# Peptides against a protein of PDB entry 3WG5: the designs that were tried, part 305

Target 1, 218 residues: chain A of PDB entry 3WG5
Amino acid sequence: LAKNIVYVAQIKGQITSYTYDQFDRYITIAEQDNAEAIIIELDTPGGRADAMMNIVQRIQQSKIPVIIYVYPPGASAASAGTYIALGSHLIAMAPGTSIGACRPILGYSQNGSIIEAPPKITNYFIAYIKSLAQESGRNATIAEEFITKDLSLTPEEALKYGVIEVVARDINELLKKSNGMKTKIPVNGRYVTLNFTNVEVRYLAPSFKDKLISYITD
Target 2, 218 residues: chain A of PDB entry 3WG5 as posed
Amino acid sequence: LAKNIVYVAQIKGQITSYTYDQFDRYITIAEQDNAEAIIIELDTPGGRADAMMNIVQRIQQSKIPVIIYVYPPGASAASAGTYIALGSHLIAMAPGTSIGACRPILGYSQNGSIIEAPPAITNYFIAYIKSLAQESGRNATIAEEFITKDLSLTPEEALKYGVIEVVARDINELLKKSNGMKTKIPVNGRYVTLNFTNVEVRYLAPSFKDKLISYITD

## One batch from the design tools (peptide; made by RFdiffusion4, then SolubleMPNN)

Design b2_p29_5_s4 (from b2_p29_5, 13 letters changed)
Fold by OpenDDE base, seed 4:
Structure b2_p29_5_s4 (fold): chain B 218 residues (1-218), chain C 218 residues (1-218), chain A 29 residues (1-29)
Amino acid sequence: as target 1 above (218 residues)
Amino acid sequence: as target 1 above (218 residues)
Amino acid sequence: MAKKVKAHVEIPLLSGSAEAVAAAIARGR
């Protein structure tokens, strides 16, 4: 019986245009191979709003389910990472990770202090994040509070509040727990039931370019 | 008689955090040497709003006058470059250059189309660009139209409309024409009269890092 | 063909924990 393929890829660091390229590449590979799903191991402090919105759109246009997995322990889906997660087909978190802290900022001053976003921008992102939550059947009140209170949640809290779908220690536990779950947003206009009963896990490595950019940004 | 020093540096390409580092480095060198001014030869299609705002702030904190010079012919101070110019002590343009096209965008879609900024964001940048124009005694109506009409101007138009202060073909003409002009914003809380009667021009080269980043982004 | 980078003002960073983002920015220097 042909094993269904599940891809696993890592996206780490700031959300930038290069991060979009990574998402696009990884999802495209998984689509080409008609994978059952792709799991993106996400560890991000946040990043650019434009790149984030493009990534959300790319995920929503995916021909296969995209699972955002906040991993490993100590990782976060902070800020832009939370938006990306809320725009995805399923969210998982490892114990010891975090999600939230979504307050928009204009950036950092030369002294490292935050340049506050004007209320108009903040309100835009409130509306946007609430929309993502509502579209995915996740907690829109908490999504708003990720901005208004700069709230961060543990995996257990996020699960309890209906922000995420799975808490898992590793890929095997994630596959086990998410098996039979429906995607929180459509794949090609349909809510898909995940089937991880007979799967081959394939890891996607970063490209040479991805490694170089990571090296330059580290 | 000790010649006053005028520094000249080039900033070319997208406005990013690296561009901020370039501005900071160049201005710092000129400050340390108690230069009469620094001229930044600017050629940019635009870039990040956060980096742009930080650059504006860095210019406004300069201990010496910062002259933005859109140079050479064919160059532009587009989008973020316009904001930077409007935040500076004096703006010059070479013939055959342009300024404007400041409509904020969220970015580019996968197909390369513009993701439009919501009205709330557009209105924020309208207020910001108008503030820069007003603070510098430049044409705030045209500054707004750089966004609302995505307006671009020639040097002659920009001069006519009171957006810029000098049209100059080269550094020598710029120094000659700007001699005796007052800065459009304060230096250390005072409007400074530029004195270019007995100056040594010193060119600042890009750092090795600047060259490497330029090479990677091209 | 160098995609003509159209003139644009790109919109703000979203803060993670201010500290985490600051640390990430600092590490990239």
Scores: peptide ipSAE 0.038, ipTM 0.523, DockQ to the pose 0.288; fails the geometry check
Fold by OpenDDE base, seed 2:
Structure b2_p29_5_s4 (fold): chain B 218 residues (1-218), chain C 218 residues (1-218), chain A 29 residues (1-29)
Amino acid sequence: as target 1 above (218 residues)
Amino acid sequence: as target 1 above (218 residues)
Amino acid sequence: MAKKVKAHVEIPLLSGSAEAVAAAIARGR
């Protein structure tokens, strides 16, 4: 019997190998407790492609639904965050957040200019982001434009265009609106209908290491 | 009058934006004190390309000679470390260290397998590493093979092949052997003859932030 | 000033012996 438990955890900052460890830890805890779902409150400007891909894979391997919630107001699922969201079972955004800007780069020069990725890399990530959108039944055209046009969307636009599933002001509204929704990707080979009736919300605290990394990367 | 001062600083771990900040800080201190040179004791498995390129540029913009010293025994200037070394005014290695293994990768998969870089990226970095070797009068063929063959060299091999300039067991031997050598790249538009006669060695300590980052990335 | 990490997918040049990077990844784990 799935425990009527929903975990909520925060992941903030750059997407790195440490962020993967956070995702892995949080999802593992929620899996072990047979939670109905885990909500990851995501606020990221982006980060490493490898870590991002590993996080997506970890989400896809989850035994429970993983909901990416772009939160709080002012937060973003930018760049790598968009890929992670598109790889998740459900995407929610708070008002005043953003999603997109997914153009791959090699990094930043000393003058702050972008070191552009070669076209082959860009094309690889176009194919990748489109695959995530297609697999999740989300707008693959917009997913491509997140790269090709460096497009960023508001929650309302993202919902309208079928990039995300929910706009919610807080966890309670998210639970209410997402109750009865089917996951956009399978959990253990099945599309799961979310059941947030009479759920207990459990907040996961960042580990000491998580806090330290966040402090350094912010 | 150049003060008869040589700074020594340690940079260990992954090459990141924080590593750039370390290089920048250390070189700036040495510049401000009109040091004869700064020796950076480098031990790195590699890291981010953008940070690496920024570090190379920062070294090239240095008002004083920057010597990369792969130290202590067992250390490596792997991957990004090799690029940094090739971008510096002089390269030294301690016995039992290594240099090379410069094949660009996109990262690591969850199973620890390498995500290979597309050929266009690899070719970009081949061109880049060859340019660094050529500009510094070092072996561009071997520099290419650091990528194409993922070649790693011992200090003795690296010296023999004209990749590095000095093999030294410690700072004193390094100073002795490098005394009177010309920088492999210009300082302020001039190739400088290193003068380590009657020098004071000053060790720079890592900042608290540097220590914290090293602790987390190690 | 928090260098605005612009919203880009950073492609790390991770080069190193598979072993050294595996070790670096393993140490981060």
Scores: peptide ipSAE 0.052, ipTM 0.545, DockQ to the pose 0.299; fails the geometry check
Fold by OpenDDE base, seed 3:
Structure b2_p29_5_s4 (fold): chain B 218 residues (1-218), chain C 218 residues (1-218), chain A 29 residues (1-29)
Amino acid sequence: as target 1 above (218 residues)
Amino acid sequence: as target 1 above (218 residues)
Amino acid sequence: MAKKVKAHVEIPLLSGSAEAVAAAIARGR
């Protein structure tokens, strides 16, 4: 009986143009092999708005379900990571992770203080994050508050408020809990019911370039 | 007779948080050695707004004059590079270089098209770039047009319009032409007259990390 | 001190010709 394949890959660190390349590569591999889904283990403090928007678009264009899994314990889907998660087909979080803190900033001053984005930019990203939440049937009010209040949530809170779909300790629990769930956004124009019965889990290793960039950015 | 030291360092590629670290390291070394100035050979297509603003602030806080030199021929001080230059104590360009193209964008779509910044962001950066030009006694009208018209200038045009101070083919010509010039912004609250008589030029090499990042981002 | 990369959506100032971006995307392949 041909086992369905689920890919698992890791994306860690700042969201950059290189992170887009990682997403594109990982999703493309999973698409080529007609995987049931790809799980992206995400741990990010945030990053670039452009790279984030491109990643969201790449996920939305995926031929297969893309599951964002905030993992391991201690990881975050902070800022840009929250937008990416909200743009994905399913969000899972491990216990001891966080999501939110989405206030756009122009950056950090030399003293480490935040350079606030002008209200005009903030309003743009409020509209954008609310759109992502609404399109995915997730809590758009909380999505807005991720910006307006710079709110961060636990997995349990995020689940309770309808921001995420699954709390899972590991890949096996994630597969078990998400089995039979519908994607929160369409895949190729259709909502897909996830089938994780009798699956083979395949891990995608970071490329040499991925390892090198991670080593430099860490 | 104790030779005055002038440091020369190179910054190439996208303006990122790592580029800030390079600026900080290079300027700090030159400050520690009480250099007459540091010349940063800049070649950039642009980069992150936050990193750019931090770099501008770091230059403005420098204890020594920071000279931005758009070099070699074929190099650009594009986008973020123009802001950095306008925030510096003196701007030089080599023949065959360019400056400008400062229109803020949110990024590039998957098809490579520009995602335009909302008018609100554009107006913020217009105000910012005009402030940098005014503070340095440079052409604020052209600085605005770098955004509103996405204008790019040759070294000769930039000099003619009062955007830059020096056109120089190499470091020796730069030192010769800039000798006796006043910094366009204060150093430690005072305008400094550059003294490049009997100077020792010291080149700062990129760190191992710098080389590795360049290799990955190129 | 680990520079706390704080969770922020950073707005890039990208200036570049569509060609430079295409070239950067192409080099990543």
Scores: peptide ipSAE 0.059, ipTM 0.541, DockQ to the pose 0.248; fails the geometry check
Fold by OpenDDE base, seed 1:
Structure b2_p29_5_s4 (fold): chain B 218 residues (1-218), chain C 218 residues (1-218), chain A 29 residues (1-29)
Amino acid sequence: as target 1 above (218 residues)
Amino acid sequence: as target 1 above (218 residues)
Amino acid sequence: MAKKVKAHVEIPLLSGSAEAVAAAIARGR
């Protein structure tokens, strides 16, 4: 019996237009092969709002479930990473990871100080992050507090508060725990029940271009 | 008699953090050599707001006059370029160039559509661009309209409306026309009268890193 | 020293003229 395929790919570093291209490439490969899902191992301190919004849109337009997995231990889905996670079909975190700190900023000054976003921009992103949470049936109050309080959560806290769906140490545990879960947002207009029985795991490598860009932006 | 030095450097393409580094490097070189001024030949469609603000700040902190020159013919100081120009000590444009179109956007969607900034962000940048115009004694009403009407101006219009100070075909004409002009903002707390008599023009080349980044972002 | 990129959502691009933006997009492809 042909095994269902689950793809796994890593996205690390700042969220940029190049990061969007990585998401698009990875999801497209998994779509073409009619995978049961793709797991994106995410480790990001944040990045660009435009790229983030495009990534969220790309995930929401996916023909297959996209699972955001904050991995490995020590990784974070900070800022833009949290928005991406909240826009996804399922969020998982490894122990020792973090999520949150979603306050929008205009950038960094010459001295490394944060250039604060005006309240009006902050309010826009509050509305946006709450929308993502509400659409996915996640905790919109905590999503707001990721901005207003610059809150960061552990996996255990995030699970407890209904921000994420799974805490898992590795891909095998993730597959086991998420088996039978429904996606938190629709796939092609339908909530999908994940079936990770008898699956083949395929790892997607970064392209040479992806590696080069990561090297320049790190 | 030792000739006063005027540096000329080109900055082309999107305004990014790397563009800030270019500005910083070029201005620093000119400062170190106690140049009479640096002329930045600018050709940009726009870019990042954070990088733009940092560039403006770097210009305003310059120990020497920084002249923004929209050059060559066919070039533009669009969007972020206009803000940078308005933050500078003197603005010049070559015939056949443009300035304006300063509406803030969140980015581009997958289909290339503009993701519009909310009115509240737009209003922030209206206040910011007006501040730059007011501080430099330039037309703040037109600066606002660069956003609200997405206005683009010719050099002749921009001069007429008091947005820019000089229309010049080349560096020699620019030096000739700007000779004896006062900077529109202070240099080290003082308005400086430009002295382009008996000057040596030094062209600064992009670094290899600058070229590589331009190649990747173009 | 790896500039510790603090967690942030960086805000908007400033649009150029439609033509300049189109040209910039076209060059990035």
Scores: peptide ipSAE 0.036, ipTM 0.390, DockQ to the pose 0.296; fails the geometry check

Design b2_p29_6_s1 (from b2_p29_6, 10 letters changed)
Fold by OpenDDE base, seed 3:
Structure b2_p29_6_s1 (fold): chain B 218 residues (1-218), chain C 218 residues (1-218), chain A 29 residues (1-29)
Amino acid sequence: as target 1 above (218 residues)
Amino acid sequence: as target 1 above (218 residues)
Amino acid sequence: SVPIATKPFVSPITFESLNGKPIREIYIK
């Protein structure tokens, strides 16, 4: 019996234009193979807002469900990573991970202090993150507080407050728990029920370029 | 009868990228030899957060149990060391050691004063440390207070409050007391029962590079 | 377009050393 394919890929590090290329490549491969879904194992401290917004759009335009999985333990979907998660079809977190801290900044000063964004920019991203939460049926109040209070949550808290859908220790538990769930946003205009029965898990390796850039950005 | 091997290695000083290399090397050796466990004798005042998080991930990805042992008497698992301990499969402390004081900072000013981390960063690490504690079934309230109150504990207090698992005077007592305990986090997806019957203790020496770098960082 | 960064935790976040010695920024060149 032809197995349903689920792709798993890793995205680690700062969110940049290159991170967009990674998302695009991974999702495109999974789309081409008519995968049931792609799981992105995400570990990010944040990054560029422009790249983040492009990634969110790319996820929302996906022909297949995109699951953001904050993994492994110790990983985070911090700042830009939270927006990406909230823009996805399903969010999972491993125990020992975190999500939140979404306040936009202009950068860091030479002394390491944060250069604050003007209120206009902050308010824009408050509206944006609330919209992502509302569209996905997730907690918009908490989404706002990720900015206004620099709030960060554990997986258990995020699940409790309706920010995420699954807490899972590994890919197998994630597949088991998410089987039969509906996507939180539509895929091609419809909410999809995930079918993780008789699945084959395929891992996508980073390209040589991916490895090189990761080495340079570390 | 083939003895079960337990490796013992020392990590002392500031947590840096090189400390990650030490952890990786030591754990890799123990994994290759299919050791029952590795004990890391840890004495650290703290260090870099990035290196700390990488070390935690490396421990959690270990194929064998990693025991953090705050040793010898007078040693500490301070700051970054506390996170590392909370991310491990078992924590032991020798009498006369300490654990805690986990508040993140941006560094030291030219006058030696602490540059405080912004609330965003502090809250991130509160969530992170709580997640580590929760995942390992350790006291998450105390873990938070290691940051918010700069709390430090004795071994007896840490044991009493459910932060650590063992108080032991030496390696022999540690092996004796931890024999038959389950790891506080999984190894390869399962909680392991430690078997320290008929064990051979093997000490890993620092590499020449390790000695040189320790000399430079002191 | 103002490069809006969502905070990369890239700044060398250090944890306080109990021994009061400033964690020397070991620039590993």
Scores: peptide ipSAE 0.033, ipTM 0.326, DockQ to the pose 0.183
Fold by OpenDDE base, seed 4:
Structure b2_p29_6_s1 (fold): chain B 218 residues (1-218), chain C 218 residues (1-218), chain A 29 residues (1-29)
Amino acid sequence: as target 1 above (218 residues)
Amino acid sequence: as target 1 above (218 residues)
Amino acid sequence: SVPIATKPFVSPITFESLNGKPIREIYIK
């Protein structure tokens, strides 16, 4: 039986394979408790494409709804974060956050300049991000423009264009607004109607490992 | 009921989050079929630490035994590959392969020189690799020396020192030699005795996505 | 295969590649 529990965890910083471990751990905990959902407070300037793709896959394999919440104000789901969001069951953004700017790069040169990705890579990620948008019933044109135009959107714009589902100031408002919404992608093959009636909110702290890696990578 | 099926898949190249996706996909397929095991033919010069840690975690969460097989001759489980191997249920190596050289680096400078990791990072990975060795009942001293001495071992040395379990020329010899061995780490909380009696060997091909990413990253 | 990274590039913790070649990370900006 699903418990009236919603987990909240924070993922902040660069998207790396460590970030995947965080997603995996947090989602696994919430799955074990048959939580109604997990909310991931996401604040990322981007990161590795491979890690991003793994995170998306992990979200899609989740036994419970995974809500990406771009939070707090000033946070971003930039670059890789946008893909993660588009791969999730629900996207929420706090006012004063941003989403987009998804152009792949090969990295930074020695002088800090961007090393551009070849067209084949760019085109791959265009196809990928469009697929995520289409699979989730979100705006695939805007998703493409996150790459081709380096487009970045406000929460209000993202909502308006059908990129995201919720603009919320805090967890309570998010739960209130998303209550009764269907997941944008299936959970175990089913679109789930979110039931946030009388939910217990449980915050997941970073593991010692999470703290250590964050401490090392910061 | 476990099927008398052993999957074989190849993971070649740098350890990235895409490599994680490969591991996840391959293991998932084998799990779905209740395979006796999956053998991952590993040939890697190393890669990202974060991806490596995720791969290790995915292996540890496997519902079936994951055998890392450093194959073919000339292949390596170098750097990140060593950690992955040490995190697995069984390690095999083909003659003419290598394992080790696990020193973390922050990357390469503009001139191609190594950017050394600070002691805090090095020490973290020393602790991590030792934990993997200890958890798997493998040589933790050698595991540490893979970092502190940049040690690299032959299959024969690795077997002798208790780093690996099998030296095998091919899949058939691997199955023969590993038949009746216990996994070095638990599968779903249990140490599994491998039963490779009359097994069907199924080769998993790279997905189209795998081929594309390999094509892009090569 | 060049690892694809998305922005921002923090020097990934990598292990030394035997090939001495920098792991080209693909980033998504």
Scores: peptide ipSAE 0.045, ipTM 0.354, DockQ to the pose 0.196; fails the geometry check
Fold by OpenDDE base, seed 1:
Structure b2_p29_6_s1 (fold): chain B 218 residues (1-218), chain C 218 residues (1-218), chain A 29 residues (1-29)
Amino acid sequence: as target 1 above (218 residues)
Amino acid sequence: as target 1 above (218 residues)
Amino acid sequence: SVPIATKPFVSPITFESLNGKPIREIYIK
């Protein structure tokens, strides 16, 4: 029986192999406690495509619903963050956040110029992001435009266009609005109706390793 | 006598030491030809603070007006790009572009988390961005909020709030709208009235080095 | 000293890609 527990954890920054480790750790803790869901407060400018794909896979393999919440105001689910959101069981955004701008790049030149991905790679990620949108019943046309037009949306636009499910100012409003919603992708092969009636909210802090690596890269 | 020439060059991607080299090269070419101005088409998510400060200094030392044009649609003068824009003689933006989100960070942790800058560094860049805004007669309150609130603005908002000078769809509209405007900072100690009457537009391509580094980082 | 970056910062790609090493690191901005 799921404990009437919802976990909340923060992931902020570039998407890397260590961001995968954070997702894995947080989701694993919530799985072990049979939480009703985990909410990941996401603020990312993007990052590595390989790490992003691994994170999406880890979310899709989760034994519990994984909710991506773009938070706080000023945060973004930019680029890789949009893919992660589209791969999740529910997307929420706080007012004053953004989603989109998903064009793959090979990186940054030593002169700081963006190295454009070849059409082969761009087309691969167009197909990939469209698949994530389609599988989740989200707007695949907009998902493609996140790449082809570097489109970025407000929470209100993203909701309006069927990219996200919830606009919420805080965790309490998120729980209130998402209560009774079905997950947009299956959990263990089944679409789950979220039950946030009388839930305990538990916050997960970053590990010492998370703090140390943040400090080293800080 | 300034040749009735306006140079246009593109700088796209992270702000790094090599982005400085690009700015220096492009501005130097335009200076050597006694161009009326150089327009830098800027699309950057940000980058290194040291490189950004060096670029701002290079712009301020320019013998000709340096116009930052956030272009094409979907481009951004994000973070370091905003500082560069605020340090320039004129800021223009195309519709569908953005400016702002200037909070300094120490980097990204191995786990992809953003390493927050200590208050000392944040306060330093607040003072720095406010100085750029004040010196250019632009909105210093908004400049501070680009850091403190991670504020991002549309071209229309940026124009309305006195952050930028021009909204333009293309180079021709930019030239038309900016003709007769005074530079927001001095050129060799003097505010220059831009004269784009019967100007030749010359495009500068990236150097082989720029292409190679783009390829290496591509 | 960790280089200070302004958001969004993506780590610089190293010169190693010149030596015909497969572009290993695709970034999604």
Scores: peptide ipSAE 0.055, ipTM 0.347, DockQ to the pose 0.076; fails the geometry check
Fold by OpenDDE base, seed 5:
Formats: C-alpha cells, sequence, structure tokens
Structure b2_p29_6_s1 (fold): chain B 218 residues (1-218), chain C 218 residues (1-218), chain A 29 residues (1-29)
C-alpha cells in the first residue's frame, strides 16, 4: 500500500517574488507526487505584499493541502507571513514562535522610521486579511487586529483565538495532531480530511537558487 | 598610446554580501585591465554593517583607485553607503544627491520602530567612521556627526566641509574635475595622482546575477 | 508602489539613513 506522502520544505527569510518561486516549486513537486500534503516550515519577518498575495493565490490553487508550519522555535510568521498562513489549508506553530504584526507600511524612511501606508492601503489589507480569515473559518477580528493593533500572538494564544489549528513541537507531532483534520480552505473545491496514517515524510532541500537567494536576503 | 581606461559600474540598492560580490567583481575587472580608476555609481540607502566593512576592506585592497560617485541625481550614499564612500580613494557626488545618516541600528522591531543599537555598537561605529575619515584626510568631526546627529549633507555641503572631493553632474565632469587629484587613501601603499587625460570610459554592465539580486532587493 | 507589509527588518547591524530613504533592510521582494 503506497504510503501517504507528506512533503516538508523550509521557507526562511523575507517574502519576495523569489519566495513565490519557492512556494510554487515546492507545491508543484508535492502535487506531482500526489502528496497527501506539503508542510512549509515558515520563518519570515514579512516582506512584499505583492509577493505575499501571489503566494496566497498559489496556495489557494494548490492541488494538495498546504500546511504552513511556523518552525523552528524562535521562528515567526510575521507580517506577510501571517497572510500566507491565513491563506493556507492549515496553520501550525511550534512553541516559541509568533504570528501577527500585519500592518502594511510603504517602507522605512532614511532615518529608519516607518513610512506609514495611507489609510486606503491599510484599509485594503484589513479587508484582505479579514477575507482570508473568513474564508478559512479563522478569527477575522483578530486578523484585523494584526493590522490595527499590530497584534502578535504566541502559538497558544493563536490557537485559543481560533487563528491557527495546531501547536506542535515537530513534524511528527504536527502530523499526529493534524491527522483527521479538515483543511480550512478547499483543495480543488473540496475540503480535504488530512490522512497522515502510514506517512512517508519527504524533505525537499532548497535548490541552489533558494540557498543563494536566502544567502543574499539573509 | 594606450588610452587611460576608466571603468564605470553601477551599484544600486542595499548593501549586502552580494553588494560585496559586485564591488569585488567590478574592481577585479578594472584591476585586470590596469585601469586608471574604477568609478562606482553608488545609490544606496544603506544596509548591513558586515557587508559594508568587507566592501571598505576590498576597496582598501584595490590595486587601482576606486572612486565612489553618488549618482544619479536623487541617489544617496546613505548609511552604509557613507562608510563605503569614506573608505574610498575619492568621493564624488552629483547635484541632488545626499550623503550621511550613518547611525547603526540593530534593525526594526515588529511594529516598524527602530531597534536602537546599544552604546557599545554605536561607539564602535563612531570610532570606525572617524578612522575612515582620518585615514582619508576627510572631516572626522562631520563623520562622527553622521552618526551622533544623524547628519545628512548635500554635495555642496559635503564638499565644503571636506567630506568629499568632487561635485560633478556626470562622468565627464567627474573625470575633468578629478583629473590630477591625488587619491585620499593609498593604492598599493602609494597615493596615486589620477590621470584622466585621453581616457577611454568602459561601462561594466551588471551581470545577470547582479540584475537578479537588484530585482530581489529593489 | 507595492504596499510592503514589512515587519520592520531586524537585519544585522544596519545603518539608518536619516534622509527618509529606507535603510535598505533586505527587502526580499
Amino acid sequence: as target 1 above (218 residues)
Amino acid sequence: as target 1 above (218 residues)
Amino acid sequence: SVPIATKPFVSPITFESLNGKPIREIYIK
């Protein structure tokens, strides 16, 4: 009996167009193997909104469940990473990680101060993040507060508030806890029940390009 | 009579390890051609201190004069870029550019506020920037104030205060004005008099990698 | 201008540019 395959890949660093390429590559590999799911170990301080939106769209178009796993301890799905998580089929966090702080900015000024986004942009992303939360059956009020209050949450808080689905220390615990869960968004128009019975975990190594860009952006 | 070759290359964007690679590549090409100098058209808002220090070291080790030219109008040698400039054999600025704002930070907090560098780090970079200024015979008091007062200067101010050597609108004016100037730091242990008589200007295009990284980091 | 939902870049020791241009923390675009 062919083992249920779960792919695991790491995406670390800022959310960029290249991060989109990483997501696309990893998801495509897992799709080709008819994997039960792909777990993306995400550690990001945030990044570009356009890349984030493209990543969310790519996840939404995935033929398999995409699980965002904020890992390892000390990692964050901050800013753009929170949007990506909220756009995914399941969110997990390791203890000692964080999620939130989603306020859009235009950048930093030369003095290192934040260039605030105009209200129109902030309101756009409020609507967008709330939409992601609503579509995934996650806490839209908290999602809004990730912007309006710069809220950041621990895994336990995020779970408690219904922002995420799993707190797990490692991949094995994640698989165990998420086994039998339904995806929070549909896969090919259907909510999928995750089947992590008799799984084969396959790790996808970063490509040379992935390493290079991480090296450039880290 | 072999024309005096001057290379011109652009470095735009954040100062990173990749920016070091760009400097190294460009300088190496110019060294191999026994160029009279290389002009680096610099437009940077700053970046990593480690990369900056490595770039400064690479410039100091150059077999040919490295001229930092803050160009085009609207460009800046801000933050880390100022250190690079102060570590170079000659600084030029185009009208409408700026230099300065050299205060080190640890980064930005999740809320977009600056994480201040501890006094020990700030003091380290005060000493470092003053050393660069002193070694180059540039205004060390102003160099310190680039940190302590977040001072930023126009080209005219920077020239007036003895921070830079040339204000020039374009490469031709730069070559004309800097012709016969001595390098502010030694090249291979010797102060070189720039000879821009009968020059051939060679532009180095960014490599595919350079474009990619600029695309990733811009 | 793509709204950058940036977490303020906690880069290694970076230098502030005071003149309103971002310290190019690694914008991973």
Scores: peptide ipSAE 0.040, ipTM 0.330, DockQ to the pose 0.188; fails the geometry check

